# Ledger of designs, part 66: peptides against a protein of PDB entry 7UQJ

Target 1, 160 residues: chain A of PDB entry 7UQJ
Amino acid sequence: PELYQNFNITPPRGVLFHGPPGTGKTLMARALAASCSSDERKITFFMRKGADILSKWVGEAERQLRLLFEEAKKHQPSIIFFDEIDGLAPVRSSKQEQIHASIVSTLLALMDGMDNRGQVIVIGATNRPDAVDPALRRPGRFDREFYFPLPDVKARFKIL

## One batch from the design tools (peptide; made by RFdiffusion4, then SolubleMPNN)

Design b1_p12_5_s1 (from b1_p12_5, 10 letters changed)
Fold by OpenDDE base, seed 3:
Structure b1_p12_5_s1 (fold): chain B 160 residues (1-160), chain C 160 residues (1-160), chain D 160 residues (1-160), chain A 12 residues (1-12)
Amino acid sequence: as target 1 above (160 residues)
Amino acid sequence: as target 1 above (160 residues)
Amino acid sequence: as target 1 above (160 residues)
Amino acid sequence: MEKLVRELKIEF
């Protein structure tokens, strides 16, 4: 946040972490939250799974997204982490179009409605960036993408 | 793959990784994919969660499984990793029998329909091997089982 | 278990692991299971996700919880680990009250019905302890809470 | 990962 403010760069509203599962996307999102937290400035970390917002909140998903963004705004500086965001905002497929389109539209509106001065960062994690609605990947939304490569064989033997 | 071909051993069509959660089943599946990938031969890694195929694709789960296996066959050599496979193919219980039986039957047919010459490996991960339909654990399907023990206390303190 | 027995302390029926996601709650629950397992005494580890019990078992969630506790009791000493327990037992919200209230009531009854002599430990993991029904956090249920801090920056660079 | 943390720390 502060670095972007110092350069008059609009901080990315959304960062997409993409790559194979268990490449540490969720771990990195948390590592970021903690690395950006100082004793003087605690970052509030919100996490939701895309599939959980759809499945746990049938018919209330839009409201839960609004509440999440409001809570994040209330507890600034904040990170909203969407794990498995392709579960929330899949690419529009013909049979799921109506329910998913509403949730996607709500998420788009919430990301667009974030004041540039707000200290809320949204991180989406996906194993399939191409399964995320392209509208979410536009400027002012998830406009930065980080690929999480499979760890090198040597790196994996340190985790295994 | 090559090792099995060199010994005229029919490569296992399916490997069941079982053991307590976060014992690295998913990490191992990926480590295998990357260890088997060379600069000359990239392995395509597909991942699905069992619960996601049932919950995200109500009424389309069979079609999504077929498409997954077709895509894996198209991108050979490939690994299909089913995380939480007990979510896809739970042991047949009386009330869920019809919907789950169809998905299980589709998965069985897809695993049986894999040509022995295909370079598609299916890895199932479960925390409960006994919760997986026994039909999936038969020869020509998930016929190899790897137990992921809890890492030794000393090994865990390296991961924690 | 043995440590609590030696002090005539009723072993906590439930332990709540709370903290930011991927702080190792699930890893710790497993580390505990393995540390408590000897060659002479294997601990059976059961895992369920809160969201999965609600989403996979629509209308059968209560029965699945009963079966889980029965199976854990049958395989004593056992650990039941609920990942994302806030997905099973969210704080009572007005619109989801009836379905969630029944599952919460069942879980409460199962935890209350655990004989003090039973060697079943229940571990709940959540990223939001305040999103867990307060009734679960009462004595005789999840009466011990462990906060999983974000690992120090130096510790994270060993995991990342 | 350390590079990504640094890059992301630069981005946050």
Scores: peptide ipSAE 0.008, ipTM 0.269, DockQ to the pose 0.030; fails the geometry check
Fold by OpenDDE base, seed 5:
Structure b1_p12_5_s1 (fold): chain B 160 residues (1-160), chain C 160 residues (1-160), chain D 160 residues (1-160), chain A 12 residues (1-12)
Amino acid sequence: as target 1 above (160 residues)
Amino acid sequence: as target 1 above (160 residues)
Amino acid sequence: as target 1 above (160 residues)
Amino acid sequence: MEKLVRELKIEF
């Protein structure tokens, strides 16, 4: 908040972290939540996995997404982190494609419905940016993308 | 290798990284692989997910574990990283319990069969250390444990 | 702390992270701060940029460094992270060289003045280790160095 | 990463 207010920049509503597994996407999201919280201003961090949204909330996924966004709005400033957001993408069944399309449509609507005045940031993490619905990557949704490269093997940690 | 050689400590055969999701377990494993590799000494990093061992290799999981350890031994120095090693723990079906018991037994045998002279390190990561079979946590297996705590929300990142 | 206590190793007072931009130096420092904090033992993480020490605190940089170290000592266990510590090095003006020399001298004195019993770790990050004053790289200061290599595009991480 | 930290810190 404070840094965006100071720079007259509208905070992105949605940020996509993409890159190979174990590049620190989830850790960065948590580190950001921690870094922006003070004793005076605690940031509430909500974490969901894309696969959990599909599997744990079969038939309730849309309701759970709505509740998540409502709770995040009530506990501002807040971060919603979707780990494995590509896991909202179906495994190869037509019935799962319909369920996926419904969940993605709900997420799109929830991201579009975030008032510009709210202190809710949505972070998506994926190993497969091309498996993320292009509609989620449009302005007003996940309109900022950050690539997390593999840690290079050549880091000589000379523990001297 | 060099870290443990420099400390006159027998390198642990197995290291368990445990702690909440997104605490950097996978990133640390990759960073260690990266840190220990030089231009002269490349460390080969093998990554598997516990759930992938069960799901992708149904009926071949034992063979794939054996092949993985053989390949890691051929490409010494090497790190085998098992992400979500608690995902080798069955979902609550008796048939999956038997498959799991077989896979865990194979992993135990492979860890026990690592020659002390080998430059293969096995790293397991879990969010649920209590879901890891206690037999894997014994000396000569995952005999070192590292807790990865949540980034504390109260870490005053006073960007002064 | 716990890692160093468990290994009977004196925690380094200063650690230099060096390597190309975007290699995860800042992320690793945050991950370490996060990984060392528990519910029982919160680590306070202080972050400063080298350029900000010069630019934001013109004429007060020395005082701000002293205050930072005092605050870190009060909030033990703590980590002080200097991002772009090479940015304490002046751009080519004689007047900025004098200001830099004074700031570096203050940092040297503050690092030397850390009691071995204190749970304050200083992490410096730079893209240019040769632009870091050699006096900072001496024992009792930044006496451990970690190289963060560029993700080499050709590192065949055979995820077998 | 520095850009990410800058961009994301700018958000809060």
Scores: peptide ipSAE 0.008, ipTM 0.386, DockQ to the pose 0.055; fails the geometry check
Fold by OpenDDE base, seed 1:
Structure b1_p12_5_s1 (fold): chain B 160 residues (1-160), chain C 160 residues (1-160), chain D 160 residues (1-160), chain A 12 residues (1-12)
Amino acid sequence: as target 1 above (160 residues)
Amino acid sequence: as target 1 above (160 residues)
Amino acid sequence: as target 1 above (160 residues)
Amino acid sequence: MEKLVRELKIEF
């Protein structure tokens, strides 16, 4: 919140955490959710894996996404965290086009339908940002991208 | 090395990181590899996902595990990190018993065959420690287990 | 930034990460810095160890703190991360009172002098939050505290 | 992490 307030930057509706596997994306999302709650103010944290939504809810993935966003809206303030979001909304490939396109279209519509005054933040995490549909990376969706670099030895020594 | 030498404690051959998804298991393994590396001493970090070994290497998963351990031994000091290790060595269920049993038996043999003087550490990460075959959790294998708790909601909200 | 805006929460000037050694405090601070950086927007991350400021800069610690805050202000947006901040700002003990009091007073003044519109976040990490001067934990300073719990004792003792 | 890092640093 602070960095965006101080910069007069409109808060993103969605935040994409990207970087190599095990750079702390999911831990950070959980840290943010925990960071925004106090004893007086609890944030509801919804976590889903992209591949789980496809595999567990074949034919219901769209409905499950809608229900997730409705529940998040009901339990405001809330964070929706999609782990491995590239598994939910992969770049369109010819062989699985319809189901993926339908889920992507539903997620796009849900993110676009988020009221700017809504207390719902969507965080997507991926190890493959280029495998996420570019339509999700547009303004009003995942319009903020955070790179989680490998802890490079050089980055450690610039700290020492 | 030093703490184990000073306490006459045999260093673990394997360490199981377990806890809810997004508690930093993979990040910890990477941070360990990077922390154990100096300009004078580089540690080679091998990362595999349990489910990827099964899905990508159908019929070759055993060979790929053997090659991984051989490569890790060649590039000592090294860390082998299995993310989602419950996907590699699930508790025996009737329908997939033979393939899973063969991969588990291979992983058991590879961990048992690790020389105690070898500079290869095996780290397994899982969200479901009870879904990991108990045979892997015996002494000389993943005989050390680290729970990664959810960062307490109260703790996180004092940041934000 | 967003969560504070949407919730009308005043952003913290300083955040205290506390918890047992090795709970991911430093890693989280780095992940935050990396997370706040995009291709369009780089965040400058300054890291200092509390004990290093005292030991390396005897008689200049105040000047070094001032220079650090000036440099962070010049390179906005920035994060100042104090690792082992209890080494920088220990609770007043009789024998080291003057030097520690002077450094604490300087750090207090620097944090108080941070414009609420400034794009500098201060993160302190400690294993001993009770060893941090209570004056630093007041509103407008490290008014936000995050506990990094130990991975559960039972999980650690299954390692031992 | 740092303790675990130290503990695992100490394993090498």
Scores: peptide ipSAE 0.006, ipTM 0.341, DockQ to the pose 0.062; fails the geometry check

Design b1_p12_5_s1 (from b1_p12_5, 10 letters changed)
Fold by OpenDDE base, seed 4:
Order: C-alpha cells, then structure tokens, then sequence
Structure b1_p12_5_s1 (fold): chain B 160 residues (1-160), chain C 160 residues (1-160), chain D 160 residues (1-160), chain A 12 residues (1-12)
C-alpha cells in the first residue's frame, strides 16, 4: 500500500501469473502471501482453484465468488489466489458458453468493484494466458502479468 | 546419494507430501528439485498432475506412466513429481475401480521396478492421503510422508 | 528491467528476505528465479549459502564473491541468492570480526559496483535480519526487505 | 504486499 502511494502508482488489483506447468506460479503466490504478512499485519490468503469453483459449485459459482471477495474484504489485507484461473474464466468462445459467461461477468464485476483503497490483491495463475478471457487481462483487473517461463532445462538446472 | 550410502540408508524411492490445499506441497517439490541441481549435476524434474494423466490419456495412462519413468531414468538424476496423486491413484474401493486399478498397478510396478541404485526420486503430493491407495504408501514406494498441515488462519497469516 | 524503466524506478539491486526458519524465503527466491526466466529470456540463478562461503572458502571467500558477481554479470539477467546471508555478513560487533569484515566489505563493494543497468538482482535470505550488517540494508544494496513471518507452527506445515 | 508486488516487478 504505502509504496504504491509513495510512487503515485495505483496498486494492481489483479496480477496474472502465467507460464508453463511447473514454473512456480502457485509457489510464488503463496510465497508472496508469505512475505507480506507480519505478526502485526497479517495478510489473509484465500486460495481457490478455478476448476474447483466450477465443479463443486455448479450454479453457485457466482455466489461463491461473491462470498470469497466479501470475505477477502472483511479480512483485509488479503490475497485471493486463483490457481488455474483459466478453469474459472475460460475464453467465451468455448462452447460451454453460458455458465462460464456468468462466472466471468461476476469475476469482472468483483474486480471492478474493488475499491482502490482496498487491501485486496487478486492473483490469478494460469498455464494458458490465452485461455483466460481477455476482459480479465485489462487495466483495473489482471493488469499486471508475470510470465513464469520454463527455466530452460539449463536454467532449470541453474535455478534448480 | 552419498549421504544415504554413508549411513547405509536406502534412499527413499518415493516421498508423499500430504496436507490440505494451499500447503506448498508442489512448492516444496519444486524447491527440492531446485535445491538439488547444480551446474555440474543437473536434476531433471518431471512434473505431472494425477488428474491430467487420467483425463488427457484415457486408456493410455499406463503407457504415459511407463514413458515418464523411462524418461526419468534416462535423464537421471531425476525427480518425478506427481501433483494431486490421489487423482491418479485413488483408493481401489471407489466405484471407478477398473481404470484406476490398472493405473495404480502400473505405478506400483514402476516404483517397485526402480533400482535402489537409480537416481530417480518420486514425489507425490496430495490433499487427501487417505484417498491414495495404501499400496502406494508402503515401504519401497512412498515410504516417507511429509505432512503439510494447515497454516492456522493466524498461521496462514504468518507464512503469508 | 523494462517495468522499472517505464516507471522511472531504479530496480532494486538487493532484496532481503527475512523471517523465521522455514517461512519459505529460499522457496520464494527459487520461485522468483523460476518465474522470471523465459524460454527466450533465461535468468541465471546463482544460489549460495552464506555459511558455506565462509566455511568452504576460508581465505578465499572474497574471491568467491567476486567470481560469483562476475559470473552473474556475465550471464545476466541473473539472480544471486544468498541463503542465510547472516552467516556471510554478520553484524561487525561479533568477535569473529576481521574475516567477516573483509567479506562484508567485499559484498558491499560488489553491490555498490553493480550498474543500475545491470540485470543482476541479489536476494539475501536470513532468519535474523538484525544479525545482518546494517550497511547491507542501505539504499542501493538490500534496499527492499520482505518479512516472511512465522506461520503459526500449524501454518508452517501448510505453506511448506 | 506492495513490496512483493514491486519485487514481482522483477520483470527482468
């Protein structure tokens, strides 16, 4: 919060971690959560899998998203981490259109409804950034993207 | 390797990381892979999701497991990381019995077939250790278990 | 790099990860390295333990640090991760003064000598930020600090 | 959060 204020930078509401499987996106999000909390200032970390929200809550996915964002707001500062967000918000052109469209629209509205003063950060992780609805990748939503590329086998060895 | 030789300890062939969602199991496996590689001695890290092997390779899952273990052996020292191994090797008493039984039997055979001298380590991660076939949790397979408990909500705040 | 240029922000030369043992500092550093490397743009990740540099290279620790920074510069973009940097750069008031003083002075000079255009990031991890020489925690060196607090014991288990 | 988001600005 304070650092973005000091630089007159709007804190990103949403950050998209994208990159091949195995690149540590979920790792980073957890570690990010992990680094930002203190004994005095605890960051509430909410983790959800995109596919799990769809599969477990057929017809309630929108409500579960709303509840998640409300709960995150209630427990701010908070991180909402959507692992495999492409499973929650696939590109609308996929034939499973209507159910996904409502979920995407709800997620868009929830991200847009986050106050700039709110201490809620949303992190989406995907292996397939192109499978995520482009509307989520716009300013005020997932407006920052972090590519988690394959460490080259050589670089995997150097990082590894 | 050398440490296990010096202590006359059979190196674990398989390690089960278990604990609730959000627990950094995948994180740890990647970090372990990451810690063990050097510029000179590169560990090849193979990552698969249990559910992905079933869903992508219906009827070929056994073949894909064999290929994975062969490839890991070819590129030793290697780590095979099965994320969500409960999705690959559920308890046999679940009504989806036959397809899962063949995959479990193949995985058992592959783990049993790993020579004690082979530099291949298998890491399985699960949110549900009780949903993993107990046969996988036997000596010579996933004979070491690491529990990744809940960060207490307070404690999630502290790791976070 | 580009993002710091676009915002006219000096990229941090050094980042201090601090927090209790097992809070995921090393894990985060590895995940950061993993996250930043692409197939096209590979970040070279150099990992060293502070205590290992002292213990393995008695009388050569300064040279090893120089070589490490030279190698990181040669393979830029690069991350140098010092795990347990308090073992390398303890507070000068500790009676092992002279050897540590030279190593700290060398590390300071190396961090100061990094060009603002150099794509080398230094990450130091410590369990004891107060055990790290304050000179390292100054602007242009480890000018960013990330606290990795203890999860509750229960939490340490989940994020690990 | 912000520090880490800034360090995630380690977009090399």
Amino acid sequence: as target 1 above (160 residues)
Amino acid sequence: as target 1 above (160 residues)
Amino acid sequence: as target 1 above (160 residues)
Amino acid sequence: MEKLVRELKIEF
Scores: peptide ipSAE 0.000, ipTM 0.316, DockQ to the pose 0.082; fails the geometry check

Design b1_p12_5_s2 (from b1_p12_5, 9 letters changed)
Fold by OpenDDE base, seed 3:
Structure b1_p12_5_s2 (fold): chain B 160 residues (1-160), chain C 160 residues (1-160), chain D 160 residues (1-160), chain A 12 residues (1-12)
Amino acid sequence: as target 1 above (160 residues)
Amino acid sequence: as target 1 above (160 residues)
Amino acid sequence: as target 1 above (160 residues)
Amino acid sequence: MPRLVLERKIEF
């Protein structure tokens, strides 16, 4: 309840944070985790980078995703933050299709398998929402999108 | 014109941001992109990590670099930011020479092939300028270097 | 001496910075490097990401770790910062055991081989201290741990 | 020596 109330959203299975890099997507995901944590109810924050799941877990990426979602479910209320999710689930390109398709399919199945009663929020961060597989952006997955604008030009970058 | 005027540099094909990690290289590249974007002329900002191009695009890295430069050219004025460029173009080491040499050679050819009339700036960020292939640091490539010093000790990191 | 005095610790071979992501672990490692650098004695700061050592250096990770420690020793006083060290030395899992075990074993040997007279500090940063191989957390390795709490909700992130 | 004072007011 409170976790989702702090989002002011009917419990989304997934939120896509998109916008130019270093607009604070990762910072916001953490600020949300911090602000949703009360003294009575600590939120467990899991972070994975898309590239790391593919590169660190060659051949085990699917299992590691399953374990991540299981662990997030055990530590509810929890946030799973995928940084650079376009690195985990890029739009299908002809030569990478087989390895990426299996990982994407696993992530889709995990997001689809999240019972709406679970207090697990999945946040994906990307600098390229169009590089994320459209299947992840469908209802019941990353169906809420937040744009992180470049800070307005009036931010006096005093490089003194 | 304006993009390069904001650099106060004769149109560099490439700028190397070097210095200790989290000295704001990525933030500066974005600040430059933001400050160079007027309401009339939005700059397209492309970001790639050196490690990601090698690890995500095994066997396709050359093609992905070509596509990136083509897309940057289509969306002029644009900035291509390579974060951790030493991960993309490390100094040639005897065992990695063949795979890295081809990617480095492709990046060199792409930077050399940039017509000076193009409004594409390439920014490389590294924590180790000496780990970047010297061929990338030659005139017409990353021929301008900006050192990002550690913020002086007196910077009260008030993590308030 | 001064480098270790700034830590208020008898010269640790390794310090583990742990806590939620973007709580400033990397920033603190740099602030420490900056604060320990006097005009008379500059500290050399080396940074590696755990994932990058595994993914960029497939089959050469051991050699690259040895070279990193040799270079840090040549440039004393120095800091080796491993960002996302759980990506370099994850807790042993049955299928990844062989490749990771060799890299972990190499890192253990390098940390054990550090003469206490050397002015090299190793800082590991992780968001998951329990995902770091317990062998790395033993005395003479990452034997000091610093928790980076989530900044309290009231924290006006004045990055001043 | 450029003092990188990054005043990023991220007003949340």
Scores: peptide ipSAE 0.000, ipTM 0.215, DockQ to the pose 0.024
Fold by OpenDDE base, seed 2:
Formats: C-alpha cells, sequence, structure tokens
Structure b1_p12_5_s2 (fold): chain B 160 residues (1-160), chain C 160 residues (1-160), chain D 160 residues (1-160), chain A 12 residues (1-12)
C-alpha cells in the first residue's frame, strides 16, 4: 500500500510470486507485509495454503474463501497470501477437477469483486506458474508476476 | 558441474542431503544450483516433493518421474531436487507399499539409466535418512551424503 | 536444558512458537536444539508435522505419539518439535473431529505424564495460536508462548 | 567425506 501510494501506482489486486520452491516467496510475502506495516499502519497478513483449501475444506472451500476475503476486507490494509496456489489447480482426476474448477471460479469471482479502493492485496505463491489457471493471471487478478530467482548464494563451500 | 570439472571429480549421480527439517537443505540445493549457474551456464533446477509424487500423481507417478528425468536431460546442466524423498518410502499401509515400491523402483532405474556423461545431478533431501530405501543409497545413485547440522545459530535470545 | 540450568529455571514442558508462517519458528526450534546441544551433551531433536500425524497415521496416530514420547524419553536430553501443531485441531468435519479430539487427548495425556525430571522439551509451532486447543496451552503443557514477529526484512525491492 | 559447512548469517 504505502509503497504504491508513494509511486502513484494503483496497487495490483493480485501478485503472483513464482520461482523454485523456498526461494523465499513466503518469506518475501511476509517481508512485504512487514515492510508495508508501519507502526501507524499495521497490515493484517492472512495466509492459506492451496493444498489446505482442498484437503481441509472439502465442501466448504468456497465458503472459507468468501470468509477469508470478508475478513481481509474488514482488516484493511491487508494481504491475503496463498502459498502453493497451484494446489488449487485441477489435478488430472475428473472428480477433483470439478471441485477444483468451482474453487478456482470462486477465487476468480472474489478477486473480480474486490473494489479497486480496497487495500487488500492478494499474493499467490507457486513453484509452477504454468500450473496456475490462465484465468487467474489476467488483468485485475494476478496481473503482476514476480520471479523469485534462486538467491545467488555465494555459498562459500569450504570443502574441508 | 563446473565445480566438479575444476576439481577433476566425477560428479555424483545422486547426493543425499539429510539432517533435521529446515536446516536449509532446500535452500542449499538451490544455492548449489545458483552457484553452479554462471551467466554463461544456467543450471536448470527441477524440484519435486516426495509426498507430492505420491499424492498428486496417483497412477502416473512413474510416468511423471520419467518425464522429469527426460526434461532434466534436455535442459542440461540440471539439478533434480527431491524434497522429502523419504516420502517415497512405503508407509506401513500394504496397498500404498506396492505403489511406493514401484515408484522407488522407477527412481532406481532412472538413476541407473543416467549415463555418467550427463550433467544431471539428483539431490534428495530427507529428514530421515533411515527411512530412505538402502537401494537408493548405493553407488551410482545417492552415493554421497551431506549432513546438514543444525546451524549454530548463536541466537541471542534477548528475553525482553 | 543448559540455558535453564544456568538460570535455575525449571524448563517448561511445552513451548508454543506462534507467529506468521516462515517467521523461522522451525529454524528457531532447531537453533534452540543446536544451542542447547554442546559437544558433551547432544540434544536429540524429534520433529513431526501436525498434518502428517493426521494424514499418515490414520488409526495409529495415538500409538505413534506414544512411541515418539518414549523414544524422546530414551534419548534425553531431547526436543520434540511439532510443526503446524494447529493441524491437530479439529477441522469442522464431524468424523474428523472425533479422531482429532482423541489425538489431542492423547497428546495432553503424554504431556501430563512427562515427569518434570525428564529433559524432554516439547515445542509446538503454529501460525494460528487461536486454533490450538486451549487445553494444550495450560500450565504443565504448552505453558510458555513465544511470538515470532515478522522479521523486519528491509527488503530493498528494486523494482526493475 | 567433505563436510559442507553452511555458514548462514541469518540477520533478523
Amino acid sequence: as target 1 above (160 residues)
Amino acid sequence: as target 1 above (160 residues)
Amino acid sequence: as target 1 above (160 residues)
Amino acid sequence: MPRLVLERKIEF
């Protein structure tokens, strides 16, 4: 929020963090939440895992997504971080495809229903950007993508 | 690759990273990928989780492993990182044991089928080296093991 | 252990690490295990994930918890780290609620059954302290809580 | 066996 206000840039509704697993996408989403949190403006950070949405929320995933977005809207400025958002992508089992398709459709509708005036940023993290539904990557949704390169860890391997 | 060429050391086919969970095995596998990646020689880093192979690839795990190794061979020099490779170990349910046994057998065959001339390194990370099939730890497979000690984090606990 | 001996403080039976996900709770539990491990006194670190207890141990979770505590008692001084301990909290599906309730009850009984003379520390990590059963947070169980703030990562976002 | 010592300064 503050970062975007200072640049007169409309904050994206959704940001896709992609890159190899543990490149710090989750750590960066949090660093973003922390750095955007001043003493004066606490940012509420909501986190869900894509796999948890499917496994834990069998039959209630859509309702839990709605509640999450309502809660995030209530606690503005806020960040909703979806870790492993590609976990919402249909796995090639037909029965799961329909359930996943409905959850993705619900997420699309929730992202589209966010008024641009809301200080709610949605961050999706994935290791597999190609496994994320292209509909999620359209303007007004996850319309900004950040690649997390492997940290150039000059790992001084001292082979002793 | 480059690190091994400079030392005239035959790159191991497989490296087992073992140690407590979040000792940075994943981060080190990546740091290895990054440090072996020069501007001139990008290393392609493939990552899979052992648990994902079993849960997401029910019935196609073997095919997905074959495709992964083919893709890694196509994008040489490359690293295949298996996080939680002990997740391929049979859990004590008999029906899963057969499925796991076939997947492990496929992984063994793929590691054996890698010509030493390929710039493909396989890194397996586990918290439980004893849960990794001994057949995977034989020469020509995961024949090198790196223990990830707990970082001596001189955590200055300031108990405020 | 050593940290508590130097302060003449009875080590808590259970410590709850709470805070946003990837604030280093797991890394800190490990740093604690490492820092309490001298060359003379190796601390054995046991780790389990709450979600793994439920998904992998269907029907044997209670027995596996008992075995874990027995093994930890055998390898004193030891730390049992439960990552995502809120994963033991009942998800709103009635059939899972009973199974989760029994597992939580078993964990309560195991924590209560730890003689104060045992050098076994139990660390629970959660992103959702409110999702942890209040019975686990009572004296003699997870009676100490450590909040993991977001690291003030001065993330120099160079938006290139 | 080569000991890989990872010195990580995690500056919090």
Scores: peptide ipSAE 0.000, ipTM 0.235, DockQ to the pose 0.028
Fold by OpenDDE base, seed 1:
Structure b1_p12_5_s2 (fold): chain B 160 residues (1-160), chain C 160 residues (1-160), chain D 160 residues (1-160), chain A 12 residues (1-12)
Amino acid sequence: as target 1 above (160 residues)
Amino acid sequence: as target 1 above (160 residues)
Amino acid sequence: as target 1 above (160 residues)
Amino acid sequence: MPRLVLERKIEF
């Protein structure tokens, strides 16, 4: 937080962590949530997987998103972390158009409806930034993207 | 950085990362330094181990701390990361009082002497927050503490 | 361990994590232990620092290594993580030859004496792979090495 | 956009 105050950078409503699987995106989000909580000021951390919201709440995913954002607003300051957000907001393909369009539209509305005064930050993590609907990547939404690269090829992570 | 802007929290001069060993404190500090650097605005990252400053610079530790803070001020915006800061500024025990009191006093003065306009952030990492002198944990110094918990076993960290 | 079981890959006896300080070696070892633990199959994680074994157990370091490996064998499946293993098994320099040779010889014998059927994995982390005795880096010991690079600075974390 | 290059994809 200090670095952005010192840099006079406006905080994004949404931050997209992207990069190959296992590049530390989820770890970074948790460590950030931990790293913003003090004894005097606890941050509430909400974690959801994109695929879990779709699979567990077929037909209720929009309502569950609304409830999640309402809960996050109630428990400010808060972080909403969507792991595998490409599972929640995939690029519109012909076979899943209506349901995905509705969920994406709901997430867009929830991000747009966050008052700039709200202490709710949304972090999305994905291995496939190009599989996230471009509408989510616009200013005022996930307007900040963070690439988590593979280690340079000479570093054989043979966790063999 | 955005969290502190959104929370209207005055940026701490110092941030204390604490938690069990190997919870990602040092990785987080490096990631934060990397994170705040742009093509237009590079952040200079200074890393020191607390025990290394004491062991390599016996009797010169205060001077080396002053030089480190001067170098960080010259290369603003900058981050000073003290890994194992409990090795640099241990709680005053009767047997090591004078040398540790002097180093702690120097670090206190350097943190207090940071102009609020300075783009220097100090991050201390420790596995033992209770082993850090309480004077360093006061407002205007390491006034923000961040607990790095052990990764919960249920969370498949595919940090691959 | 589960990764190797799931991929039908013979687990290495020893894995060397190497790279600059604060690149997440220790975090990775913990996250591997966590990721390989299920509700049905808990992995026991043993962590030791190389320098701590030498400093705390002067003259008993060999016995403590044997006890650590026996405890890990009792609590299979298990991971033994040596942080700063270059402190435990430094390259034989003339001034410390006998004590270090004995500890290195004990560690070699413990790694060689691990039955290939055992569910004990040894992870060594170092900032200086060239400071680790080459005998430990041979097949059947730390025969797999993982470079942990510095995170590239180009990477803007607009973290909160 | 600020790239965060976590040079370490550590796949689990």
Scores: peptide ipSAE 0.018, ipTM 0.317, DockQ to the pose 0.060; fails the geometry check

Design b1_p12_5_s2 (from b1_p12_5, 9 letters changed)
Fold by OpenDDE base, seed 4:
Structure b1_p12_5_s2 (fold): chain B 160 residues (1-160), chain C 160 residues (1-160), chain D 160 residues (1-160), chain A 12 residues (1-12)
Amino acid sequence: as target 1 above (160 residues)
Amino acid sequence: as target 1 above (160 residues)
Amino acid sequence: as target 1 above (160 residues)
Amino acid sequence: MPRLVLERKIEF
């Protein structure tokens, strides 16, 4: 967090971590949360899984997202981490597409509704940035994307 | 540990993490421990520094290694993380070479003596894989190597 | 970098990362450097180990610190990362105490001499914040401290 | 930790 102030860079509302599975996206998000918390200034870290937002909160997912952002604002400075944010986009069933569209629409509105003065940072993590709705990847939302490459494991891990 | 089981990959007895300093080898090892720990299956994480094994345990290093592996076996599933494992090889003094050879020999024997059924994973981390005894890098020991590249931060890290 | 701008917090000249070994301090520093570097704004990342400053640069350590800060200023925006900064304080030998006091005094002067407009951030990492000279932990130096808990440490992140 | 590369910056 403080590194961004010295660089006079407008802080992103949302940061997208993307890259292959096991490339430490989730770990980096947790480490960021830990690194930003001091004795004098505790950062609150919220974590949700994209698939859990859909599966556990059927019919309540939008409300749970609103509550999450409200709690994050209340406990600022805070980080909201969405792990597997592409999991908000389930494999096509016509009914799931509508539910997904509603949840994504709610997340868009919540990210757009964050005042630039709000000390809330949203981090999305995905293995499939192309499965993330392009609307989430626009200015004012997940406007910064960080690729987590596979380590050049000269070991041919044929990830079969 | 469970990551390798879920991949139907015979879990390596040892994994060598190598790459430049601060490429997150230690953090990845901890993240692996955390990611493999569930509410139902807690993974015990043991950490030792290679230089500490030599410097703090002069004359007892072999015994401390044995105790570490015994405790790891007792608390399985477990991860033993050796940070700076190349630090088991100090800059050559003739007396340090003998002490190093004994410690490395003990580590070799401990890794070879791990039953394939043991849910103990050994992770070595080094900035200098070429400073690690080739005997440690053979099948049944650190038989998998993961290179942690510097992020291609297209920032010219001129490490001057 | 941008995370701290949203917090409207006066950017620290120095940030102290502290916590148990392998909690990702070094990696976070690198990730911060990477995250702050864009195609248009490259951040230069300098890394030094505290023990290396003492051991490799005997009699030249102060000059090497001055050169490091000069190069960091020349290549701004930049991050200077001191890994194991407590390693500037070796175990007391009377001769090492004098060398340590001189190096720490030089680092204090260099941190104090940074213009508030300088786009140079200093990050210190330690496993032992109490082994870091209290003078380095004062306002205008390492005035922000970030604790890196163990992931299993019930750091009461009330994950509400 | 994985190599963090900034792939995309969308400026406001």
Scores: peptide ipSAE 0.000, ipTM 0.308, DockQ to the pose 0.051; fails the geometry check

